# Ledger of designs, part 88: peptides against a protein of PDB entry 5EIB

Target 1, 366 residues: chain A of PDB entry 5EIB
Amino acid sequence: VDLEPGTMDSVRSGPFGQIFRPDNFVFGQSGAGNNWAKGHYTEGAELVDSVLDVVRKESESCDCLQGFQLTHSLGGGTGSGMGTLLISKIREEYPDRIMNTFSVMPSPKVSDTVVEPYNATLSVHQLVENTDETYCIDNEALYDICFRTLKLTTPTYGDLNHLVSATMSGVTTCLRFPGQLNADLRKLAVNMVPFPRLHFFMPGFAPLTSRGSQQYRALTVPELTQQMFDSKNMMAACDPRHGRYLTVAAIFRGRMSMKEVDEQMLNVQNKNSSYFVEWIPNNVKTAVCDIPPRGLKMSATFIGNSTAIQELFKRISEQFTAMFRRKAFLHWYTGEGMDEMEFTEAESNMNDLVSEYQQYQDATAD
Target 2, 366 residues: chain A of PDB entry 5EIB as posed
Amino acid sequence: VDLEPGTMDSVRSGPFGQIFRPDNFVFGQSGAGNNWAKGHYTEGAELVDSVLDVVRKESESCDCLQGFQLTHSLGGGTGSGMGTLLISKIREEYPDRIMNTFSVMPSPKVSDTVVEPYNATLSVHQLVENTDETYSIDNEALYDICFRTLKLTTPTYGDLNHLVSATMSGVTTCLRFPGQLNADLRKLAVNMVPFPRLHFFMPGFAPLTSRGSQQYRALTVPELTQQMFDSKNMMAACDPRHGRYLTVAAIFRGRMSMKEVDEQMLNVQNKNSSYFVEWIPNNVKTAVCDIPPRGLKMSATFIGNSTAIQELFKRISEQFTAMFRRKAFLHWYTGEGMDEMEFTEAESNMNDLVSEYQQYQDATAD

## One batch from the design tools (peptide; made by RFdiffusion4, then SolubleMPNN)

Design b2_p13_7_s3 (from b2_p13_7, 6 letters changed)
Fold by OpenDDE base, seed 3:
Structure b2_p13_7_s3 (fold): chain B 366 residues (1-366), chain A 13 residues (1-13)
Amino acid sequence: as target 1 above (366 residues)
Amino acid sequence: MRKGELARLERLA
C-alpha cells in the first residue's frame, strides 16, 4: 500500500514481486507530502476503503487468522498517517485479532524532514491505543550498527533494510516453524506485554559481523548471547542499562545444545540482574529452532520490553515540543482538517506513556 | 548515507 504509484512498481519488479496478488497492490497518485494529516484525513482516507476491501478478502481466505502485521515509517506521511488510519479501521473490524507493527522511528541524524516529530507523536498516540505489539526500529540505531559494527563506510538504505529484514525474519521464526515458544501472536503478547500500553519492543539480531571478520568469527552460543544483550546491538536508540527489562524473548536458530542455550541465558540474566525488574517472575523466555537462517549456521534474535524505551519517546517529545511551542508548520495539518487539540492530546498520551515506563522502572517487589 | 539522501529516498518511497 502506498499513496504514490512508484513504490508499487519497485515492489512488483523486485525479486518477490510475483508472490503478491496484482489486486493487492493498492496505491494513490498524490502522496502524503510527509504530512500525517494527509495520510490520515484526506489522501489516505480516500484510499483506505480500497485497502480494507483487500484486507477483508485476504482475511476471509485464512483458515485461522491470528492478526495483522504492518510495516511502516512514523516520520513520513503515508506510513504514519495512512498506516495508523488503517490500524484503527482494522482494529474496529477485527477487535479480537492481534495488531503487530514494525514501526520505523524517525531520527534527525538520518532525515531532514522537519515535521517528523509531529508525524511520530501523532503516530505513537495511535499505536498506544490500537496495537498489541510494536517493534521499535530506529534508523539512527541501524545506521550506527552498519557503521560501527558492520564497518560499512557509507551505509545505504539497502544495508539498513537488510538489518530490518533479518530481525523481522528472526522475530517471526516461532510463527513459521511448529513446536516453538510464542507459536502465535497472542502467545507472544501474553509473554511480552505485562501491561497493555507498554507494548513497545527493542529488537536485536546476532550475529552482526563485518565482511572482513566473517571468516574469523566463531558462531557460538556464548558469543550470540553476549552480542544479543549488548547495548550497541539494539535496533532502538536507547540504552537498556538506563532502564529495566520488564520482559525478554530470545529466539535461537540453528543446531545447538539446548543446555548450553539455557546456561548462557541464565548467565546473562545473572550478570545483568540490575537491569531486570525483580517483581515479574520468569520474565525471560527462550526458544530454539533447529533451522538456521539462510547463509548462517546459527543466529539469535532479541525482543526486549524495557523501560529504557522511554528515551526514544522523550527524544521525540522534546523535538515535538520545540516545534509545537512555535506553532511551526501547524497550518499544513489544520488545513487537512486536524484540530490543534489533537496535537496536545497526542503529546499528553506520549508523556503519560513515558511516566508509566518510569513508574514501573522505579517499582520494587515490596 | 548523507542526511539529504535519506530524506530524498523517504520522499520517493
Scores: peptide ipSAE 0.000, ipTM 0.370, DockQ to the pose 0.023
Fold by OpenDDE base, seed 1:
Structure b2_p13_7_s3 (fold): chain B 366 residues (1-366), chain A 13 residues (1-13)
Amino acid sequence: as target 1 above (366 residues)
Amino acid sequence: MRKGELARLERLA
C-alpha cells in the first residue's frame, strides 16, 4: 500500500515482486507530502476502503487468522498517517485479533524532513491505543550500527533496510517454524507485554560484523549472546543500562547446543541482573530454531521490552516540543482539517507513556 | 468521529 505509484513499481520490479498478488497492490496518485494529516484525513482516507476490501479478502482466505502485521515509517506521511488510519480501521473490524507493527522511527541523521517529529508523535499516539505489539526500529540506531559496527562510511537506505530485514526475519522465526516459543502472535503478547500500553519493543540482531572483520570472527553461542545484549546492537537508540527489562525474548537460529544456549542465557541474565525487574518472574524466554538464516551458520535475535525505550520517546518529544512551541508548519496539518488540540493530546499521551515506563523502572518487589 | 475526518467528510459533501 502506498499513496505514491512509484514505490509500488519499485516493489513490483524487485526480486520478490511476483510473490504478491497484483490485486493486492493498492496505491494513490498524489502522495502524502510527508504530512501525517494527508495520510490520515484526506489522501489516505480516500484509499483506506480499497485497502480494507483487500484485507477482508485475504483474512477470509486464512484457515486461522492470528492478526495483522504492518510495516511502516513514522517520519513520512503515508506510513505514519495512512498506516495509523489503517490500524484503527482494522482494529474496529477485528477487535479480537492481534495488531503487530514494525514501526520505523525517524532520525535527523537519516532524513532532512523537518516535520518528522510531528508525524512520529501523532503516530505514537495511535500506536499506544491501537496496537498490541510494536517493534521500534529506530533509524538513529540503524545509522549508528552501520557507521560504528559495520564500518560503513556513508550508510545508505539499502544498508539500513538490510538490518531491518534481518531483524524482521529474526523476530518472525517463531511464527514461521513449528514447535518454537511464542509460536503465535497472542503468545508473544502474553510473554512480552505485562502491561497493555507498554508494548514497544527494542529489537536486536547478532551477528553484526564489518566486512573486513567477517573472516576473523568465529560464530559461537557465547559471542552471539554477548553481542545480542550489547547496547550497541540495539536497533532502538536506547541504552538498556539506563532502564530495566520488563521482558526479554531471545531467538537463536542454526545448529547449536540447547544446553549451551541455556547456560549462556543464564550467565548473561546473572551478569546483568541489575538491568532486569525482579518482580516479573521468568521474564526471559529463549527459543532455538535449527534452521539458520540465509548466508549465516547461526544468528540470535533479541526482543526487549525495556523501560529504557523512554529515551527514544523523549528524543521525539523534545523535537516535537521545539517545533510546536513555535507553531512551525502547523498550517500544513490544519489545512487538512486537523486541530491544534490533536497535537497537544498526542504529546500528552506520549509523555504519559514515558512516565509509565519510569514508574515501572522505579518499582520494587515490596 | 475525529475532527479531521469530519472536516474531510464536510469537504466531500
Scores: peptide ipSAE 0.033, ipTM 0.637, DockQ to the pose 0.061
Fold by OpenDDE base, seed 4:
Structure b2_p13_7_s3 (fold): chain B 366 residues (1-366), chain A 13 residues (1-13)
Amino acid sequence: as target 1 above (366 residues)
Amino acid sequence: MRKGELARLERLA
């Protein structure tokens, strides 16, 4: 789905374009112009019914519908505005199904789009209420991984997308291969989300490899375990050491000893015990799939529900407040039928979310 | 990558 036709042509002409049904390409002509309100109230609202018709058709064809997954950006008007509109409409129609998202967070270090903090704040407000699971993928973190860790002098969108694809492949491993932990979306939510509003995940991947790199093809279980808990491997620009893990899932892939995995996972938990809440028993889950990802002998994917994610929301909130206090560009949103109060409501709800994370970070066992 | 280069690349992808 897109509000621009050119993106659909790129997907269709790509090496995997033929895996999608032609009738499932739903697109507009005008785009959202990086405006959440265009995506949510005007251009996106004109297209949403045609998307819902496809969603219904595909849902009816499922033998067992678990839920939905959306991949979108929160900085752009289509992914943010239309994406959250779709989430709201799908949740209304399918209230008993899991809503999962891969949400790409904007960063002012990576983008010059001035209104991204508005689009992100308005989107987070919707995601808090209308999703069950959200993987936070920060463009800043992806860039930093490419530049600092992978030593890419000029990271490309292709390099960032490679990290996203590796992460998406990793976190969906348990859904795609039988006999794994979190084998369905609901079980993932039960294990990862102890409090309904606190459903924002920090993903991580090891080994970190660029396209064509073979540098990490021979990593060991101890190295994978150490890397997946390293803040530099987090695809959200938060330091887990500044918060506490509520829950963790680790997904290992490849031929390895389960005993060695369990030993290394215990060691890393013990080493980092101060960064876990003590009042959630058995809050670390481990899965081992014998099938490695393409091109690697082994990998590990990390999913963290950490109170450190509040750093990401605080960053967005600070940027939002700095613009909103000046009433900068508000007329672009209000001109599309949006109320100025929705900005204040979205800011308030995101600040409440930050306060909730802080409360659970400071909570002790009674 | 220059500031805004990612946003440019994302619009081209």
Scores: peptide ipSAE 0.000, ipTM 0.366, DockQ to the pose 0.021
Fold by OpenDDE base, seed 2:
Structure b2_p13_7_s3 (fold): chain B 366 residues (1-366), chain A 13 residues (1-13)
Amino acid sequence: as target 1 above (366 residues)
Amino acid sequence: MRKGELARLERLA
C-alpha cells in the first residue's frame, strides 16, 4: 500500500515483486507529502476502503487468522497517517485479532524532513491505543549501528533496510517454523506485554560484524548472547542500563546446544540482574530454531520490553514540543481538517506513556 | 467520531 505509484512500481519490478498478487497492490496518485493529516484524513482516507476490501479478502482466505502485521514509517505521511488509519479500521473490524507493527522511528541523522516529530507523535498516540505489539525500529540506532559497528562511512537506506530485514526475519522465526516458543502472536503478547499500554519493544540482532572483521570473528553462543544484550546492538536508540527490562525474548537460530544457550542466557541475566525488574518472575524467554538465517551459521534476535524505551519517546517529545510551541508548519495539518487539540492529546498520551514506564522502572517488590 | 474524520465528512457532504 502506498499513496504514491512509484514505490509500488519499485516493489513490483524488484527481485520479489512477483510474490505478491497484482490485485493486492493498492496505491494512490497524489502522495501524502510527509503530512500525517493527508495520510489520515484526506488522501489516505480516500484509499483506505480499497485497502480494507483486500484485507477482508485475504483474511477470509486464512485457515487461522492470528492477526495483522504492519510495516510502516512514522516519519512520512503515508506510513504514519494512512498506516495508523488502517490500524484503527482493522482494529474496529477485527477487535479480537492481534495488531502487530514494525514501526520505523524517524531520526534527523537519516532524514531532513522537518515535520517528522509531528508525524511520529501523532502515530505513537494511535499505536498506544490500537496495537498489541510494536517493534520500535529507530533510524537513529540503525544509523549508529551502520556507522560504528558495521564501519560504513556513509550509511544508505539499503544498509538500514538490511538490518530491518534481518531483525524482522529474526522476530518472526517462531511464527514461521513449527515447535517454537511464541509460536503465535497472542502467545508473544502474553509473554512480552505485562501491561497493555507498555507494548513497545526494543529489537536487536546478532551477529553484527563489519566486512573487514568477518573473517576474524567466531560465531559462538557466548558471543551472540553478549552482543544481543549490548546497548550498541539495540535497534532503538536507548541504553537498557538506564532502565529495567520488564520482559525479554531471545530467539537463537542455527545448530547449537540448548544447554549452552540456557547457560549463557542465565549468565547474562545474572550479570545484568540490576537491569531487570524483580517483581516479574520468569520474564526472560528463550527459543532455539535449528534453521539458521540465509548466509549465517547462527544468529540471535533480541526482543526487549524495557523502561529505557522512554528515551526514544522523550527524544521525539522534545523535538515535537520545540516545533509545536512555535506552531511551526501547523497550518499544513489544520488545512487538512486537523484540530490543534489532536496534537495536544497525542503529546499528552506520549508523556503519560513515559510516566508509566518510569513508574514501573521505580517500582519495588512490596 | 474523531474530529478530523468529522471535518472530512463535512467536506464530502
Scores: peptide ipSAE 0.035, ipTM 0.629, DockQ to the pose 0.067

Design b2_p13_7_s4 (from b2_p13_7, 8 letters changed)
Fold by OpenDDE base, seed 1:
Order: C-alpha cells, then structure tokens, then sequence
Structure b2_p13_7_s4 (fold): chain B 366 residues (1-366), chain A 13 residues (1-13)
C-alpha cells in the first residue's frame, strides 16, 4: 500500500515483486507530501476502503487468522497518517485479532524532513491505543550502528534497510518455524506485554554485518549472547542501562547446544540483574531455531520491553514541543481537516506513556 | 516564499 505509484513500481520490479498478488497492490496518485493529515484525513481516507477490501479478502483466505502485521515509517505522511488510519479501521473490524507493527522512528541524522516530529507524535498517539505490540525500529540507532559499529562512512537507506530486514527476519522466526516459543502473535503479546499500553519493543540483532561484507566471523553462543544484550546492538536509540527490562525474548538461530544457550542466558541475566525488574518472574524467554538465517551459521535476535524506551519518546517529544510552541507548519495539517487539539492530545498521551514507563522503572517488589 | 519552505520542510518532489 502506498499513496505514491512509484514505490509500488519499485516493489514490482524488485527481486520479490512476483510474490505479491497484483490485486493486492493498492496505491494512490498524489502522495501524502510527508503530511500525516493527508495520510489520515484526505488522500489516505480516499484509499482506505480499497485497502480494507483486500484485507478482508486475504483474511477470509486464512485457515487461522492470528492478526495483522503493519510495516510503516512514522516520519512520512503515508506510513504515519494512512498507516495509523488502517490500524484504527482494522482494529474496529477485527477487535479480537492481534495488531502488530514494525514502526520506523524518524531521525534528523537520516532525514531533513522538518515535520517528522509531528508525524511521529501523531502516530505514537494512535499506536498506544490501537496496537498490541510495536517493534520500534529507530533510524537514529540504525544510523549509529552503520556509522560507529559497521564503520560505514556514509550510511545509505540501503544499509539501514539491511539492518531492518535482518531484525524483522529475526523477530518473526518463531512465527515462521513450528515448535518455537512465541509461535503465535497472541503468545508473544502475553509473554512480552505485562501492561497493555507498554507494548513498545526494542529489537536487537547479532551478529551485525554490513551489506556485502564477506567476512562472516562465526560467532559462538557466548559471543552472540553478549552482543544481543549490548546497547550498541539495539535498533532503538536508548540505553538499556538507563532503565529496566520488564520482559525479554531471545531468539537464537542455527545449530547450537540448547544447554549452552540456557547457561549463557542465565549468566547474562545474573550479570545484569540490576537492569531487570525483580517483580516480574520468568520475564526472560528463549527460543532456539535450528535453521540459521541465509548467509550466517548462527544469529541471535533480541526483543526487549524496557523502560529505557522512554528516551526515544522523550527525543521525539522534545522535537515536537520545540515546533508546536511556535505553531510551525500547523496550517498544513489543519488545512487537511485536522484539529489543532489533536496535536495537544497526542503530545499529552506520549508524555503519559513516558511517565508510565518511569513509574514501572521505579517500582519495587515491596 | 511559503511554498518553498514547505517544499524544503516536507521534501516534496
């Protein structure tokens, strides 16, 4: 789905374009112009029914519909505005199904689109209310990984998208291979989301490899375990050491000893016990899939529900507030039928979310 | 002036 035809042409001409049914390409002509309100109230609203018709058709063809997965950006107009409109409409029609998202967070290091803080804040407001689980894929973190860890002098969208693809492949492993922990979206939500509003995940991946790097160093289970808990491997721009993990899932892929995995996972929890809440028992879950990712002998993917994620939301909130106090560009949103009050409501809800994370960070077992 | 600021701010193609 897109409000621009050129993106759909790129998917069709791509190496996997033939995997998708032609009738499942739903697209507009005008685009959203990086405006959330165009995506949500005008251009996106004109297209949403056509998308819902496809969603219904594909849902009816499922033997067992677990839920929905949306991949979108929060900085743009289509992914943010139309994406959140779709989430709302799908949630209304399928209230008993899981809503999962891969939400790409904007960064000034990656994009010079000035209104991204508005689009992101308005989107987060919708995600808090209408999703059951959201993977926060932060362009800030992806850029820093490419630059600092992978030593790329000029990170490209191709480099960032490679990390996104590896992460998405990792976190979906349990859904794609039978007999795993978190084998369905509902089970994942039950294990990862102790409080309904606190459903924003910090993903991480090991080993981190640049696109086209042939030097696949075979990592050991101890090295994978250490790397996936390293703050430098997090795909969200927050330091886990500044917060506490509510829940964690670790997904190992490749041929390895389950005993060794369990030992290393116990060791890393014990070593880092101060960074876990003590009042959620058995809050770390581990899965091992014998099938490695393509091109690697083994990998580990991390999913963290951490109170440190508030650093990401604080960054967006600070940027939002600096613009909103000046009423910068508001007429571009209100001109599409949006109310100015919705900006204040979205800011308030995101600040409430930050306060909730802080409350659970400071909570003790007593 | 305003259209040029929007185009720059939104990176309208």
Amino acid sequence: as target 1 above (366 residues)
Amino acid sequence: VRQGELARALRLA
Scores: peptide ipSAE 0.000, ipTM 0.298, DockQ to the pose 0.024
Fold by OpenDDE base, seed 5:
Structure b2_p13_7_s4 (fold): chain B 366 residues (1-366), chain A 13 residues (1-13)
Amino acid sequence: as target 1 above (366 residues)
Amino acid sequence: VRQGELARALRLA
């Protein structure tokens, strides 16, 4: 789905474009112009029914519908505005199905789009209410990984999207291969989300190795485990040492010893025990899939529900507040039928979410 | 679409 036809042509002409049914390409003509309101109330609203018809048709063809997975950006107008409209409409029609998202968070290091903090804040407000689980894929973290860890001098969207695809492949491993932990979206939510609003995940992928070091790096379970828990490996720009893990899932892929995985996972938990809440027993889950990802002998994917995710929301909130106090660019949104109160409500809800994470960070077993 | 340098680095097709 897109509000611009050119994006759909790029997908269709891509190496996997033929896996999608032609009738499932739903697109507009005008785009959203990086405006959440155009995505949500005008251009997106004109297209949403056509998308819902496709969603219904595909849902009816499922033997066992678990839920929905949306991949979108929060900085643009289409992914943010129309994406959250679709989430809302799907949630209304399928209230008992899991809503999962891969939500790409904006960063001024990656994009010069000035209104991204508005689009992100308005989107997060919708995601708090209408999703069951959200992978926070932060363009700031992706850029920093590309630049600092992978030693790319000029990271591109192609480089960032490759990290996104590796992460998505990792976190969906248990859904795609039988006999794994979190084999369905609902089981994942039950294991990862202790409180309904606290459903924003910090993903991570290992191994991440620069081209120059790739020839010299061994792939071992200890090294994967160590890198997976490293703050520099998080796909969200948060330091887990500044918060506490509520829940963790680790997905190992490749031929390895389950015993060695369990030993290393226990060691990393013990070493980092101060960064876990003590009042959630057995809050670290581990899965091992014998099938490695393409091009690797082994990998590990991390899913963290950490109170440190508040750092991401604080960053967006600070940027939002700086513009909103001046009412900068607000007329582009109000001109599409939005009220200024929707901005205030979205800001308030995101600040409440930050406060909730802080409360659970400070909570003790006593 | 230029395959990013990372796509070339990770040999993920």
Scores: peptide ipSAE 0.012, ipTM 0.495, DockQ to the pose 0.013
Fold by OpenDDE base, seed 2:
Structure b2_p13_7_s4 (fold): chain B 366 residues (1-366), chain A 13 residues (1-13)
Amino acid sequence: as target 1 above (366 residues)
Amino acid sequence: VRQGELARALRLA
């Protein structure tokens, strides 16, 4: 789905274009112009029914519909505005299904779009209310991984997308292969989300390998475990050492000893016990899938529900407040039918979310 | 749009 035809043509002509049904390509002509309000109230609102017709058709073809997975950007107009409109409409029609998102957070280091803080804040407000699970992916963190860890002198869009695809493959492993922990989206939510509003995850991946790198250094289970918990491997621009983990899931892939995995996972928890809440028992879940990723002997994927994610929301909130207090570009949104109150409500809800994360960070066992 | 913005940002970094 896109409000611009060019993106859809690129996907259709690409190496995977033939795996999608032609009738499942839904697109507009005018785009959103990086405006959340165009995505949510005008251009996106005109297209949403055509998307919902496709969603219904595909949902009816499912023997067991668990829920929905949306991949979108929060900085643009289409992914943010139309994406959150679509989430809302799907939630209304399928209230008992899991809503899962891969949400790309804006960073001023990777985009010149001045209104990204508005689009992100308005989107996060919708995600807090209408999603069950949100993987936070920051383009800055992806760039830093490519540059610092992968030693790419000039990271490309292809390199960032490689990290995203590896992470998405990792976190969905248990959904795609039988007999795993978190074998469905609801089970994942039960294990990862102790409080309904606190459903924003920090993903991580090991080993970090560039696309087309022939030099694979085989990692051991201890090395995978250590790298997976390293702050430098987090794909959200937050330091886990500044917060506490509410819950963690680790997904190992490849032929390895379950005993060794359990020992290393226990060791890393004990070594980092100050970074876990003590009042949530058994808050680390481990899965092992014998099937490695393509081109790797073994991997580990990290999913962290950490109170450190508040750093991401604080950054967006600070940028939002700095613009909104000046009413900068506000007329671009109100001109599309938005009320100024929607900005204040979204800011308030994000600040409440930050306060909730801080409360649980500071909570002690009574 | 997004790809162009990212590609520009990645060239400036």
Scores: peptide ipSAE 0.008, ipTM 0.408, DockQ to the pose 0.019
Fold by OpenDDE base, seed 3:
Structure b2_p13_7_s4 (fold): chain B 366 residues (1-366), chain A 13 residues (1-13)
Amino acid sequence: as target 1 above (366 residues)
Amino acid sequence: VRQGELARALRLA
């Protein structure tokens, strides 16, 4: 789905364009112009019913519909505005189904779009209320991984998107292969989301190795485990050491010893025990899939529900507040039928979310 | 679009 036809043409002409049914390409003509309000109230609102018709049709064809997965950006207008509209509408129609998102967070290191903080804040407000699971994929973190870890001098969207795809492939492993932990979206939510609003995940993927170092790096369970828990390996721009893990899932792929995985996972928890909440028992889940990702002997994917994720929201909130106090660019949103109150509500809800994460970070076992 | 370098770096190609 897009409000621009060119994106759909790019997908259709791409190496995987043929996996999608032609009738499932729903697109507009005008785009959102990086305006959440265009995505949510005008251009997106005109298109949403046609998307819902496709969603219904595909849902009816499912033998056992678990839920929905949305991949979108929060900095743009389409992914943010129309994406959150679609989430809301799907939630209304399918209240008992899991709503899962891969939400790409904006960064000024990657994009010069000035209004991204508005789009992101307005989107997060919707995601807090209408999703069950949100993987926070931060363009800042992706850029930093590409630049610092992968030694890419000029990271591209192609480079960032490859990290996203690796992560998405990793976190969906248990859904795609039988007999795994978290084999359905609901089980994942039950294991990962102790509190309904605190459903924002910090993903990570290992191995991440620069091209120059690939020949010297062994792919071992200890190395994967160590990298997966490294703050520099997080796909969200927050430091886990500044918070506490509420829950963690680790998904290993490839031929490896389950015993070795369990030992390394226990060791990393013990070494980092101060970074876990003590009042959630068995809050680390591990899965092993014998099928490696393409081109790798083994991998590990990390899913962290950490109170450190508040750093991401604080960053967005600070940028939002700086613009909103000046009423900068607001006329572009209000001109599409938005009220200024929706901005203040979204800001407030994001600040409440930050406060909730902080509360649970500071909570002790009584 | 240098999609190919990271794909090679991650061996996910």
Scores: peptide ipSAE 0.026, ipTM 0.640, DockQ to the pose 0.012

